# Peptides against a protein of PDB entry 5D63: the designs that were tried, part 2

Target 1, 292 residues: chain A of PDB entry 5D63
Amino acid sequence: SLRRGIYHIENAGVPSAIDLKDGSSSDGTPIVGWQFTPDTINWHQLWLAEPIPNVADTFTLCNLFSGTYMDLYNGSSEAGTAVNGWQGTAFTTNPHQLWTIKKSSDGTSYKIQNYGSKTFVDLVNGDSSDGAKIAGWTGTWDEGNPHQKWYFNRMSVSSAEAQAAIARNPHIHGTYRGYILDGEYLVLPNATFTQIWKDSGLPGSKWREQIYDCDDFAIAMKAAVGKWGADSWKANGFAIFCGVMLGVNKAGDAAHAYNFTLTKDHADIVFFEPQNGGYLNDIGYDSYMAFY

## One batch from the design tools (peptide; aimed at target 1 A257)

Design b1_p26_4 (made by RFdiffusion4)
Amino acid sequence: MTTAEQKAAAAAAAAAAAAAAAAAAA
Pose (drawn by RFdiffusion4):
Structure b1_p26_4 (pose): chain A 292 residues (1-292), chain P 26 residues (1-26)
Amino acid sequence: as target 1 above (292 residues)
Amino acid sequence: MTTAEQKXXXXXXXXXXXXXXXXXXX
């Protein structure tokens, strides 16, 4: 089963993503195929998949930017029916906004079926052009037609996954304790994590004993990332990944506060120095506490 | 928590006090 999370959904035949046109929140805004840039935030192309209780393999798909939902127009089973963004709720009983998502016959890509109409999300004619129509269409679960096959590229981690990445890190102190704050996190590319640090004003902050020292920088960065999350996205039910760690050196005589993020493959953590914007695999300290 | 800067400042103050005591004894 597809796990709850945030996904960039890519057509298996051509490198077009599912894109809510112009990120518009208007009811009826077309969902179309569009090109994308890897290792960036694709602002109109991120979808929060919320599992429906007791309804196997069925979800709502909420655009992260607009807060609106993937909706099959009037629930029609006619091939060519429009797939648009529409107002809704995470656990709606409106079948126009319910989607059964299971693996295709290639075992890697998925097919997306409307719960009400039993039709599939289809990149019409496999058109790779920006703005190509995506519609509901007749189809089967097992066929190889790439127009109806989609890679769900996971862009978020659960709290359990973040905890696992931290536990595998070699720079964890024997007294380490972690404090988990949310359940599902959007993992940022370093380019975006750096842009938030720049926009926070931290690059210009001076170190001052106790009144603006390492703990102040680290907390300020976490707060800046939290503000960015709420100010940038309209969908609810997730958080942005940015951790704070306190650590101690090998000699046991100096401590430091700093931030951390995740690698692209989501398996490992990478340390971030908020005093200078650097990313480090080894910051010179073993973490004895973290909150994220 | 004690920082590397605090530790370095404390070491420098202790070295300066020792040098002042040795000079007064001389």

Design b1_p26_4_s1 (made by RFdiffusion4, then SolubleMPNN; from b1_p26_4, 22 letters changed)
Fold by OpenDDE base, seed 3:
Structure b1_p26_4_s1 (fold): chain B 292 residues (1-292), chain A 26 residues (1-26)
Amino acid sequence: as target 1 above (292 residues)
Amino acid sequence: MLTKEQLEKKKEEEKEKEEKEKKEKE
C-alpha cells in the first residue's frame, strides 16, 4: 500500500507532473499536466497523501502549496470530467475527494481511481504540454494505458525513516538520544536548504563566545527552516526536515552543535555546518543528542 | 555548551535531588 507522505506525481508516459495551476487555493482551480525540474522544489506539484482509516488504499490528496484537495468535479463518472483543486479536509467523506491509489499492472506505477465514480485520473491524450488537461476517465486497473499511470516520487520521510537514517550513520555516539518532533518531513534539496540558510542572515552572523556560538547558529537554522515552511506552504500535517545535533569530538574535550539533513535517497544523513553553510559527511563530532 | 562530563554530573545531581524530594514526602 502507498504510505502516507508527500509525493511528486509524474506521468508514466511523458515527462509531465500533476500540477495545481498557479498554486491557486480557489475552488475549481484546474489540475493540469506540467513540466517539472528534477532535484528542485516543484512548488505546485507536491501532494500530501493522507490514508483514510478503514478504507483500503484510499487517500485524500492535498496540494502542499494551496492547501486544497484533488477533487473530481461533481463526482461525475463521465469521461473528461475535470479534476480540480477544492477546499476540503484530510479525512473527508466526500467521494469527490477520495482516491483509491494502487499499483498498476506494471508493478512500478500507480493508478489513481476516484472512490465514488470509479474513473481514473487521466492525462488526456498523453499531452506533454504545459497546462494539458487532467480528467477523470473510464478505465480498468489492468490496462496498460500510460495516460492513467503515475509514478509516485516520495519527497518526504516519516520520523521512523529519519531515525533509521541516523542510526546508520557512523558518527553517532554510544550515548545518543534522539527526539522526534514531527511525524512526516518534507526533505529539501540542498540548494533550497542553502537558500534558506542565506536568507536567515546566518552567513553574516558573528560567532561570539557563549552568547552566539555553535548552538545558536544551529537553532537559528532550524528556526529559519521552520519559518520558511510556515510561510511557503498552506497544507498542514507535515514539517520541513532540519535536524539539530549536539556532538562530542573523539578526544572528548570539545562539543559542537550543528545541523543535518537527509540525502536525496533518504537513506543517509548529511551534516550541515550553519556557521559556514558547508555540507559534510564527517563534521568531526559524534552525536550524543539530536532533535528534528 | 556543556561537556559530556558536565552533562553526566548534572544528571547525577538531578537524580540525587529527586531521591531527596521523594524521601521528604514519605
Scores: peptide ipSAE 0.061, ipTM 0.390, DockQ to the pose 0.072
OpenDDE base, seeds 1, 2, 4, 5: peptide ipSAE 0.033, 0.037, 0.034, 0.038; ipTM 0.394, 0.402, 0.404, 0.390; seed 1 fails the geometry check

Design b1_p26_4_s2 (made by RFdiffusion4, then SolubleMPNN; from b1_p26_4, 22 letters changed)
Fold by OpenDDE base, seed 3:
Structure b1_p26_4_s2 (fold): chain B 292 residues (1-292), chain A 26 residues (1-26)
Amino acid sequence: as target 1 above (292 residues)
Amino acid sequence: MLTKEQLEKKKKEKEEEEEKKRKEEE
């Protein structure tokens, strides 16, 4: 079954993603096919899938940027019915905004069925052009039509997945204690993470003994990421991944505070030095405490 | 940050844990 999370949703037939046009929060904003750039933030193309309790394989899809929800216009079962962004809530009972999402017959892609109408989200004619129509269309679960098959590229991790990534890292001290602050985390590309660091003013900030040293840099970076998240996205129910660690060196005679994020495949962590913006697999310390 | 004394304690705890793990694997 599909897990709760943030997804980039890509057509199985052509290099097109489900896009909320202009990221607009207005009711009735068209959802369309649009090109995307791999390994970047595709701002209008991220969707939070929230599972509906006691309804098998059924979700709401919230656009991360606009905070609005995928909506089948009037819940119509007519082929060609518009799919739009519309105001809503994560646990709505409105069948226009409830989507059953299950594996297609190919075992890799998903189909997205409206709960009420039983029609499927369709990239009309498989059109790869920007602004191509996405609509509800008749179909079946076993049909191989690529117009109705979608890859769900997971862009987030649960707190449990983050915890697991930390636990398998070799630079964790035996006395390690981790503190989880949120439940689901959008994982940023390093380029975006670095840009937030640059915009924070940390580059060029002067290290000063005790008053503005390693812990201040690390906390300032986390605060900058948090603020960036709040300013960038209108959806709720997730955070931006940025950790703080305290570590001790192998000799046991020095301590350091630093940041960390997840690798592209979300399987491992990478350390980030907020004093110089460097990414490292080994920062020279073993972590005895983290919060993220 | 950890004091010198606290750092020495953390080092010792790590060494003891590693030794315990080695004994459990023999």
Scores: peptide ipSAE 0.051, ipTM 0.461, DockQ to the pose 0.075
OpenDDE base, seeds 1, 2, 4, 5: peptide ipSAE 0.036, 0.036, 0.035, 0.035; ipTM 0.504, 0.464, 0.463, 0.448

Design b1_p26_4_s3 (made by RFdiffusion4, then SolubleMPNN; from b1_p26_4, 23 letters changed)
Fold by OpenDDE base, seed 1:
Structure b1_p26_4_s3 (fold): chain B 292 residues (1-292), chain A 26 residues (1-26)
Amino acid sequence: as target 1 above (292 residues)
Amino acid sequence: MLTEEELEKRKKEEEEKKKKEEELKK
């Protein structure tokens, strides 16, 4: 089954993603097909899938940018019914905003069925142009029509996945204790992570003994990422991944505080030095504590 | 940032200092 998380949803037939037009929070904003750039933040094309308790394979889909939800207009079962952004809540009972999401017959892509109407999210005519209509359309689960098949590219990690990534890293001290702050984390591309670092003012910050040293840099970076998240996204129920670690060197005579993020495949962590903006596989310390 | 060993050392030094100050007040 599809896990709770943030997804970039791409059509199985053409290089088009499900896009909330202009990222608008207005009720009735069209959801459309739009081109995307791999390994970047596609601002209007990220969707938080929240599973509905006790309703198998059924979710709400919240647009990260707008904070609005995927909505089948009037819940109509008519082919060609508009799919729009609309105000809602994560655990709504409104069938216009409830989507059953399961694997298609090909075992790789998903189909998105409206819970009420039983119609499917359809890229009309498989149109690859920007602004192409996405609508509810008649279909079946076993049909091979690529207009109704979608790849769910997971852009987030659960706290458990983050924990697992940390646990397999060779630079973890035997006394390590991790503290999980949130449940789901959007993982940023390094370019975005670096830009946040630059915008924070940290590149120009002066190291000063104890008063503004490694721990201050590391915490300032995490705070900057947190603020960036709050300022950038209207959806709730997730955080932006940015960890803080405390580590000790092999000799045991020096300690350091630093940041870390996840690799693109979410399987490993990479260390980030907030004092110089560097990414390292080995920062020269073994972590005995982390919070993220 | 200080190591755990450095922190423990400082704690001991502070405790010793407090003890000495208390003895001087008597």
Scores: peptide ipSAE 0.067, ipTM 0.548, DockQ to the pose 0.173
OpenDDE base, seeds 2, 3, 4, 5: peptide ipSAE 0.061, 0.059, 0.065, 0.063; ipTM 0.538, 0.537, 0.543, 0.541

Design b1_p26_4_s4 (made by RFdiffusion4, then SolubleMPNN; from b1_p26_4, 22 letters changed)
Fold by OpenDDE base, seed 1:
Structure b1_p26_4_s4 (fold): chain B 292 residues (1-292), chain A 26 residues (1-26)
Amino acid sequence: as target 1 above (292 residues)
Amino acid sequence: MLTEEQLKKEEEEKKKKEEEEKKKKE
């Protein structure tokens, strides 16, 4: 079963992703195939999948950038019916915006079926060009047509996954306590994380004893990431991953506050020093507290 | 940021100073 989360959705046949054209929030904005750049934020190509309670394998798909939802135009079962962005809610009853998402016959890709029409999201003719039509099309779950098969690349972690990543890190103090603030987190590439750090003004901030020291830097970084998230995305129901840790050195005579994020595979954490913008596997402290 | 031990020490030192100041006023 597909988990709640943020996904980059890529065609199984060609290097094309499901893209909301120009990231527009206007009703009826075309959803199209578009090229993507690996290991970057593909701004118009991120989708929050929200599972519908008591409806097996059925989701809404909210575009992160626009805050609009994947919508089958008029819920029509006609092949070639447009799939567009449209205003909606995460738990809508509108069958135009309800998508049953299950594994295809190949066991790796997914098919996306409209709940009402029973047609499938189709990259028309497998066209790899930017702006290629995505439409509802007739199909079956067992059909091998790559036009209707999609890879769901997870771009977020649940709070439980983040907790597990922290728990396996060797630089956690025996007294560690973590505090989870949100349920789902978009994990940023380090390049984006660093850019937020630069834009925050922290690189030019002066360390001052107690009044603006390590904890202020760490909190300022988290605040900057939070603001960046709010300013960048119109969708709700997720956060941007940026943790704060409090740690103590091995000697027990010094404490430090710092940030952390997740590795690309989401399996581990990496420490971030907000005073210099460095990423480290070992920051020289063992964490006794984190919030994220 | 201070360790718990550092904070405890500072609090104890502060308390001692306050007690000494009270004794001087008495």
Scores: peptide ipSAE 0.144, ipTM 0.618, DockQ to the pose 0.185
OpenDDE base, seeds 2, 3, 4, 5: peptide ipSAE 0.138, 0.138, 0.141, 0.141; ipTM 0.608, 0.608, 0.610, 0.611

## One batch from the design tools (peptide; made by RFdiffusion4; aimed at target 1 D213)

Design b1_p27_3
Amino acid sequence: SREDRMKALAAGGAAAIAAYAAAAAAR
Pose (drawn by RFdiffusion4):
Structure b1_p27_3 (pose): chain A 292 residues (1-292), chain P 27 residues (1-27)
Amino acid sequence: as target 1 above (292 residues)
Amino acid sequence: SREDRMKALAAGGAAAIAAYXXXXXXR
């Protein structure tokens, strides 16, 4: 089963993503195929998949930017029916906004079926051009047609996944305790994490004993990332990944506060120095506390 | 202590963290 999370959804035949046109929140805004840039935030192309209770393999798909939902127009089973963004809720009973998502016959990509109509999300004619129509279409679960096959590229981690990445890190103090704050996190590319640091004003901040020292930088960065999350996205039910750690050196005589993020493959953590914007695999300290 | 302050912030959540950050910037 596809796990709850945030996905960039890429057609298996051509490198077009499912894109809510112009990120518009208007009801009826077309969902289309569009090119994308890896290792960036693709602002109109991120979808929060919320599992429906007791309805196997069925979800709502909420555009992260607009807060609107993937909706099969009037629930029609006619091939060519429009797939648009529409107002809705995470656990709606409206079948126009319910999607059964299971693996295709290639075992890697998925097919997306409307719960009401039993038709599939289809990149019409396999068109790779920006703005190509995506529609509901007749189809089967097992066929190889790439127009109806989609890679769900996971862009978020659960709290259990973040905890696992931290636990595998070699720079964790024996007294380490972690404090988990949310359940599902959008993992940022370093380019975006750095842009938030720049926009926070921290690059210009001076170190001052106690009144604006390492703790103050780290907490400020975390707060800046939290503000960025709420100000940038309209969808609810997730958080942005940015951790704070306290650590001690090998000699046991100096402590430091700093931030951390995750690697692209989501398996490991990487330390971030908020005083200078650097990313480090070894910051010189073993973490005895983290909150994220 | 610094550790106790961090634990208090973690228990207070995002609002507590933002308030602390704003107070620290005002210093």

## One batch from the design tools (peptide; aimed at target 1 D215 A257 Y288)

Design b1_p29_1 (made by RFdiffusion4)
Amino acid sequence: SAAAAAATVAAWKALMAAEKARFAAEAAA
Pose (drawn by RFdiffusion4):
Structure b1_p29_1 (pose): chain A 292 residues (1-292), chain P 29 residues (1-29)
Amino acid sequence: as target 1 above (292 residues)
Amino acid sequence: SXXXXXXTVAAWKALMAAEKARFAAEAAA
């Protein structure tokens, strides 16, 4: 089963993503194929998949930017029916916005079926051009047609996954305690994490004993990331990944506060120095506390 | 809101102080 999370959904035949055109919140805004840039935030192409209780392999798909839902127009089973963004809720009973998502016959990509119509999300004619029509279409679960096959590229981690990445890190103090604050996190590319640090004003902040020292920098960065999340996205039910750690050096005589993020493969953590914007695999301190 | 953000920052600072005190006590032991 596809796990709850945020996904960049890529056609298996051509490198086009599912894109809510112009990120528009208007009802009926077309969902189309569009090119993308890896290791960036693709602002119109992120989808929060919310599992439906007791309805196997069925979800709502909420565009992260617009807050609107993937909707099969009037639920029609006619091939070519429009797939658009539409207002809705995470746990709706409206079958126009319910999607059964299971692995295709290639075992890697998925097919997306409308719960009401039993038709599939289809990149019409396999068209790779920007703005290509995506429609509901007749199809089967097992066929190889790439027009109806999609890679769900996971862009978020659960809290359990973040905890696992931290636990595998070699720079964790024996007294370490972690404090988990949310359940699902959008993992940022370093390019975006850095842009938030720049835009927070922190690069210009001066270190001052106690009144604006390492704790203040680290907390400020976390707060800046939290503000960015709420100001940038309209969908609810997720958080942005940015941790704060306290740590102690090997000699046991100095402590430091700093931030952390995750690697691209989501398996490991990487430390971030908020005083200078640097990313480090070893910051010189072992973490005895973290909150994220 | 601004008040809620301030309260969150204050809660984080209180947590960090509590963890420093705990860690210092365990290191002394």

Design b1_p29_2 (made by RFdiffusion4)
Amino acid sequence: TITAADMDAAVTAMWDKYNAAQAAAAAAA
Pose (drawn by RFdiffusion4):
Structure b1_p29_2 (pose): chain A 292 residues (1-292), chain P 29 residues (1-29)
Amino acid sequence: as target 1 above (292 residues)
Amino acid sequence: TITAADMDAAVTAMWDKYNAAQXXXXXXX
């Protein structure tokens, strides 16, 4: 089963993503195929998949930017029916906004079926052009037609996954305790994590004993990332990944506060120095506390 | 040398500062 999370959804035949046109929140805004840039935030192309209780392999798909839902127009089973963004809720009983998502016959890509109509999300004619129509279409679960096959590229980690990445890190103090604050996190590319640090004003902040020292920088960065999350996205039910760690050096005589993020493959953590914007695999300290 | 008590105090101080930043952000909303 597809796990709850945030996904960039890519057509298996051509490198077009599912894109809510112009990120518009208007009811009926077309969902189309569009090109994308890897290792960036693709602002109109992120979808929060919320599992439906007791309804196997079925989800709502909420655009992260607009807060609106993937909706099969009037639930029609006619091939070519429009797939648009529409107002809705995470656990709606409206079948126009319910999607059964299971692996295709290639075992890697998925097919997306409307719960009500039993038709599939289809990149019409396999068109790779920006703005190509995506529609509901007749189809089968097992066929190889790439027009109806989609890679769900996971862009978020659960709290359990973040905890696992931290536990595998070699720079964790024996007294380490972690404090988990949310359940599902959008993992940022370093390019975006750095842009938030720049926009926070921290690059211009001066170190001052106690009144604006390492703790202050680290907490400020976390707060800046939290603000960015709420100000940038309209969908609810996730958080942005940015951790704070306290650590101690090998000699046991100096402590430091700093931030951390995740690697692209989501398996490992990488330390971030908020005083200078650097990313480090080894910051010189072993973490004895973290909150994220 | 940093003791266990020093580390506990540092954790408490970090939580105080973090909670204060959250309260300030909620007031500004």

Design b1_p29_3_s2 (made by RFdiffusion4, then SolubleMPNN; its pose is not in this set)
Fold by OpenDDE base, seed 4:
Structure b1_p29_3_s2 (fold): chain B 292 residues (1-292), chain A 29 residues (1-29)
Amino acid sequence: as target 1 above (292 residues)
Amino acid sequence: SAADAAAAAAIAEMRARIAAARAEYAALT
């Protein structure tokens, strides 16, 4: 079953993703097929899937950028019915915005069925062009039509997944205490993480003993990521992953504060030094505390 | 001491959290 999370939703037949046109928050904004760049943010193409309690395999899909929801126009079962962004809520009862999402017959891709109409999200004619129509279309769960099959590339981690990634890292001290601040985290590509770091002014910040040292840099980075998240996305119910760690060196005679993020596969953490913008698998410290 | 007991409890809680997280991750992958 599909987990709660943020997904990049890619067509199984052509290199096209489900895109909210221009990221507009206006009701009736077309959802279209659009090209994407792997390992990038793909701003208008991220969807928060929120599972509906007690309704099996059924979700709302909130566009991360616009904060609007995937909506089947008038809930019509007619083939070719527009799928649009529309205002909504995560736990709506509006069947126009409820989507049953289950594995397709191939066991890898998903199909997205409107809860009310029982039609499927369809990349019309498998058109790979930017702006291609996405519509509700008749179909079946077992049909092999790639126009209605979608890969759900998970772009976020749960707090539990993040905790597990930390727990498996060899640079965690035996006295480690982790503090989870949120439930679901968008994991940024390093390029984006670095850009936030650059834009924060930290590269030009002067290290000063105690008054602005390692902890200040690490906290400033986390604050910068938090602010970037708030300024970039209209959806709620998630955070941007950026951890702060306190660590001690092997000799036990030095401590450091630094950041960390998750690797691309979300299985591991990578350390980030906010004083120089470096990514390291080993920062030379074992973490005894983290919050993220 | 009370402090020792609190520390022991904190450690136990942390261990439980880690174990739970690992189990969840394993189930999800």
Scores: peptide ipSAE 0.025, ipTM 0.415, DockQ to the pose 0.029
OpenDDE base, seeds 1, 2, 3, 5: peptide ipSAE 0.016, 0.008, 0.006, 0.010; ipTM 0.384, 0.318, 0.375, 0.401; seed 2 fails the geometry check

Design b1_p29_6_s4 (made by RFdiffusion4, then SolubleMPNN; its pose is not in this set)
Fold by OpenDDE base, seed 5:
Structure b1_p29_6_s4 (fold): chain B 292 residues (1-292), chain A 29 residues (1-29)
Amino acid sequence: as target 1 above (292 residues)
Amino acid sequence: AAAAAAEAEIAELRAKIAEAKARYAAETA
C-alpha cells in the first residue's frame, strides 16, 4: 500500500505532473497538468498523502504549497467533472476529497479513484501542455489507459526511514544517541539546501571562539531551514529535513558540530559543513549525538 | 441502484473513519 508521505505525481504517458494552478488557496482553483523539472522542488506539484485510518488504500491529498485538498467538484460521477483545490482536513469524511490509490495493472504506476463517484483522476486526452485539464473520468482498475496512470515519486521520509539511514552510516560513534523531533520530513535537493544556507547570512558569518563557533553555525542552519519551511508551505504535518550532529574525531582530541541531510535516494546521509557550505561523505568526525 | 450503493458505501466509510478517530483519541490520551 502507498505510505503516508509527500509525493510528486507524474503522468505515466507524458511528462506532466499534477499541479495546483498558481498554488492558489482559493476554493475551486483548477488542478491541471504542468511540466516539471526533475530533482527540483516543483512548488505547486507536491501533495501530502494522508492515509485514512481503518480504510484500505484511501487518502486525502493536500497540496503542500496551498494547504488545500484535491476535490472532485460536487462528487459528480460525470466524465469531465473538475478536480480542484478546496479547503478541507486530513481526516475528512467528505467523499469529494477521499481518494482510493492503488497500483495499476502495470504494477508500477498508480490509479487515483474518487471514493464516492468511483471515477478516476484523468489527464484529459493525455494533453502534455501546461494547464491541461485534469478531471474525474470513468474507468476501471485494469484498464491500461495512461491518461489515468500516475507515478508517485516520494519526496519525503518518515522518522523511521531517517533513523535507518543514519544507522547505516559508518561515521556514527558507538555511544550515539539520536533525538527525533518530527514524524515526516520533506527532503530538499542540495541546490535548495544550499540556497537556504546562502540566504541565512551564514556565508558571511565570522567564526569566533566560543561566542560564535561550530555549534552556533549548525544551529543557525537548522533554524534557517525551519523558518524557510514555515514561510514556504501552508500545509501542516511535516517538517523540512535538516539535522544537527555533534561528533568527535578519531584521535578523541577534537569535537565538532555540523549538519546533515539525506541523499537523493533517501538511503544514506551526507554531512553538511555550515561554516563553508560543503557537502562531505566523511567530515572527519564520528557522531555521538544528533537531533533532527 | 448505483447511487444507492454509493450512498451505502459512503455511510460505511464514515463509520469506519469515526471509529478509527475514536481509537486514536483513546490511544493518545
Scores: peptide ipSAE 0.011, ipTM 0.296, DockQ to the pose 0.014
OpenDDE base, seeds 1, 2, 3, 4: peptide ipSAE 0.000, 0.000, 0.000, 0.000; ipTM 0.279, 0.285, 0.274, 0.186; seed 1 fails the geometry check

Design b1_p29_7 (made by RFdiffusion4)
Amino acid sequence: TTITDADKDAAIDAMWAKYNAANAAAAAA
Pose (drawn by RFdiffusion4):
Structure b1_p29_7 (pose): chain A 292 residues (1-292), chain P 29 residues (1-29)
Amino acid sequence: as target 1 above (292 residues)
Amino acid sequence: TTITDADKDAAIDAMWAKYNAANXXXXXX
């Protein structure tokens, strides 16, 4: 089963993503194929998949930017029916916005079926051009047609996954305690994490004993990332990944506060120095506390 | 001078106080 999370959904035949055109919140805004840039935030192409209780392999798909839902127009089973963004709720009973998502016959990509119509999300004619029509279409679960096959590229981690990445890190103090604050996190590319640090004003902040020292920088960065999340996205039910750690050096005589993020593969943590924007695999301190 | 468990607890408490204050300021805005 596809896990709850945020996904960049890529056609298996051509490198086009599912894109809510112009990120528009208007009802009926077309969902189309569009090119993308790896290791960036693809602002119109991120989808929060919310599992439906007791309805196996079935989800709502909420565009992260617009807050609107993937909707099969009037639930029609006619091939070519429009797939658009539409207002809705995470746990709706409206079958126009319910999607059964299971692995295709290639075992890697998925097919997306409308719960009401039993038709599939289809990149019409396999068209790779920007703005290509995506429609509901007749199809089967097992066929190889790439027009109806989609890679769900996970862009978020659960809290359990973030905890696992931290636990595998070699720079964790024996007295370490972590404090988990949310359940599902959008993992940022370093390019975006750095842009938030720049836009927070922190690069210009001067270190001052106690009144603006390392804990102040670290907390400020976390707060800046939290503000960014709420100001940038309209969908609810997730948080942005940015941790704060306190740590102690090997000699046991100096402590430091700093931030952390995750690697691209989501398996490991990487430390971030908020006083200078650097990313480090070893910051010189072992973490004895973290909150994220 | 070596950092004790009490020093680490006090540093954690200070971190939480500053963090909660930052949240409260953001909620008041």

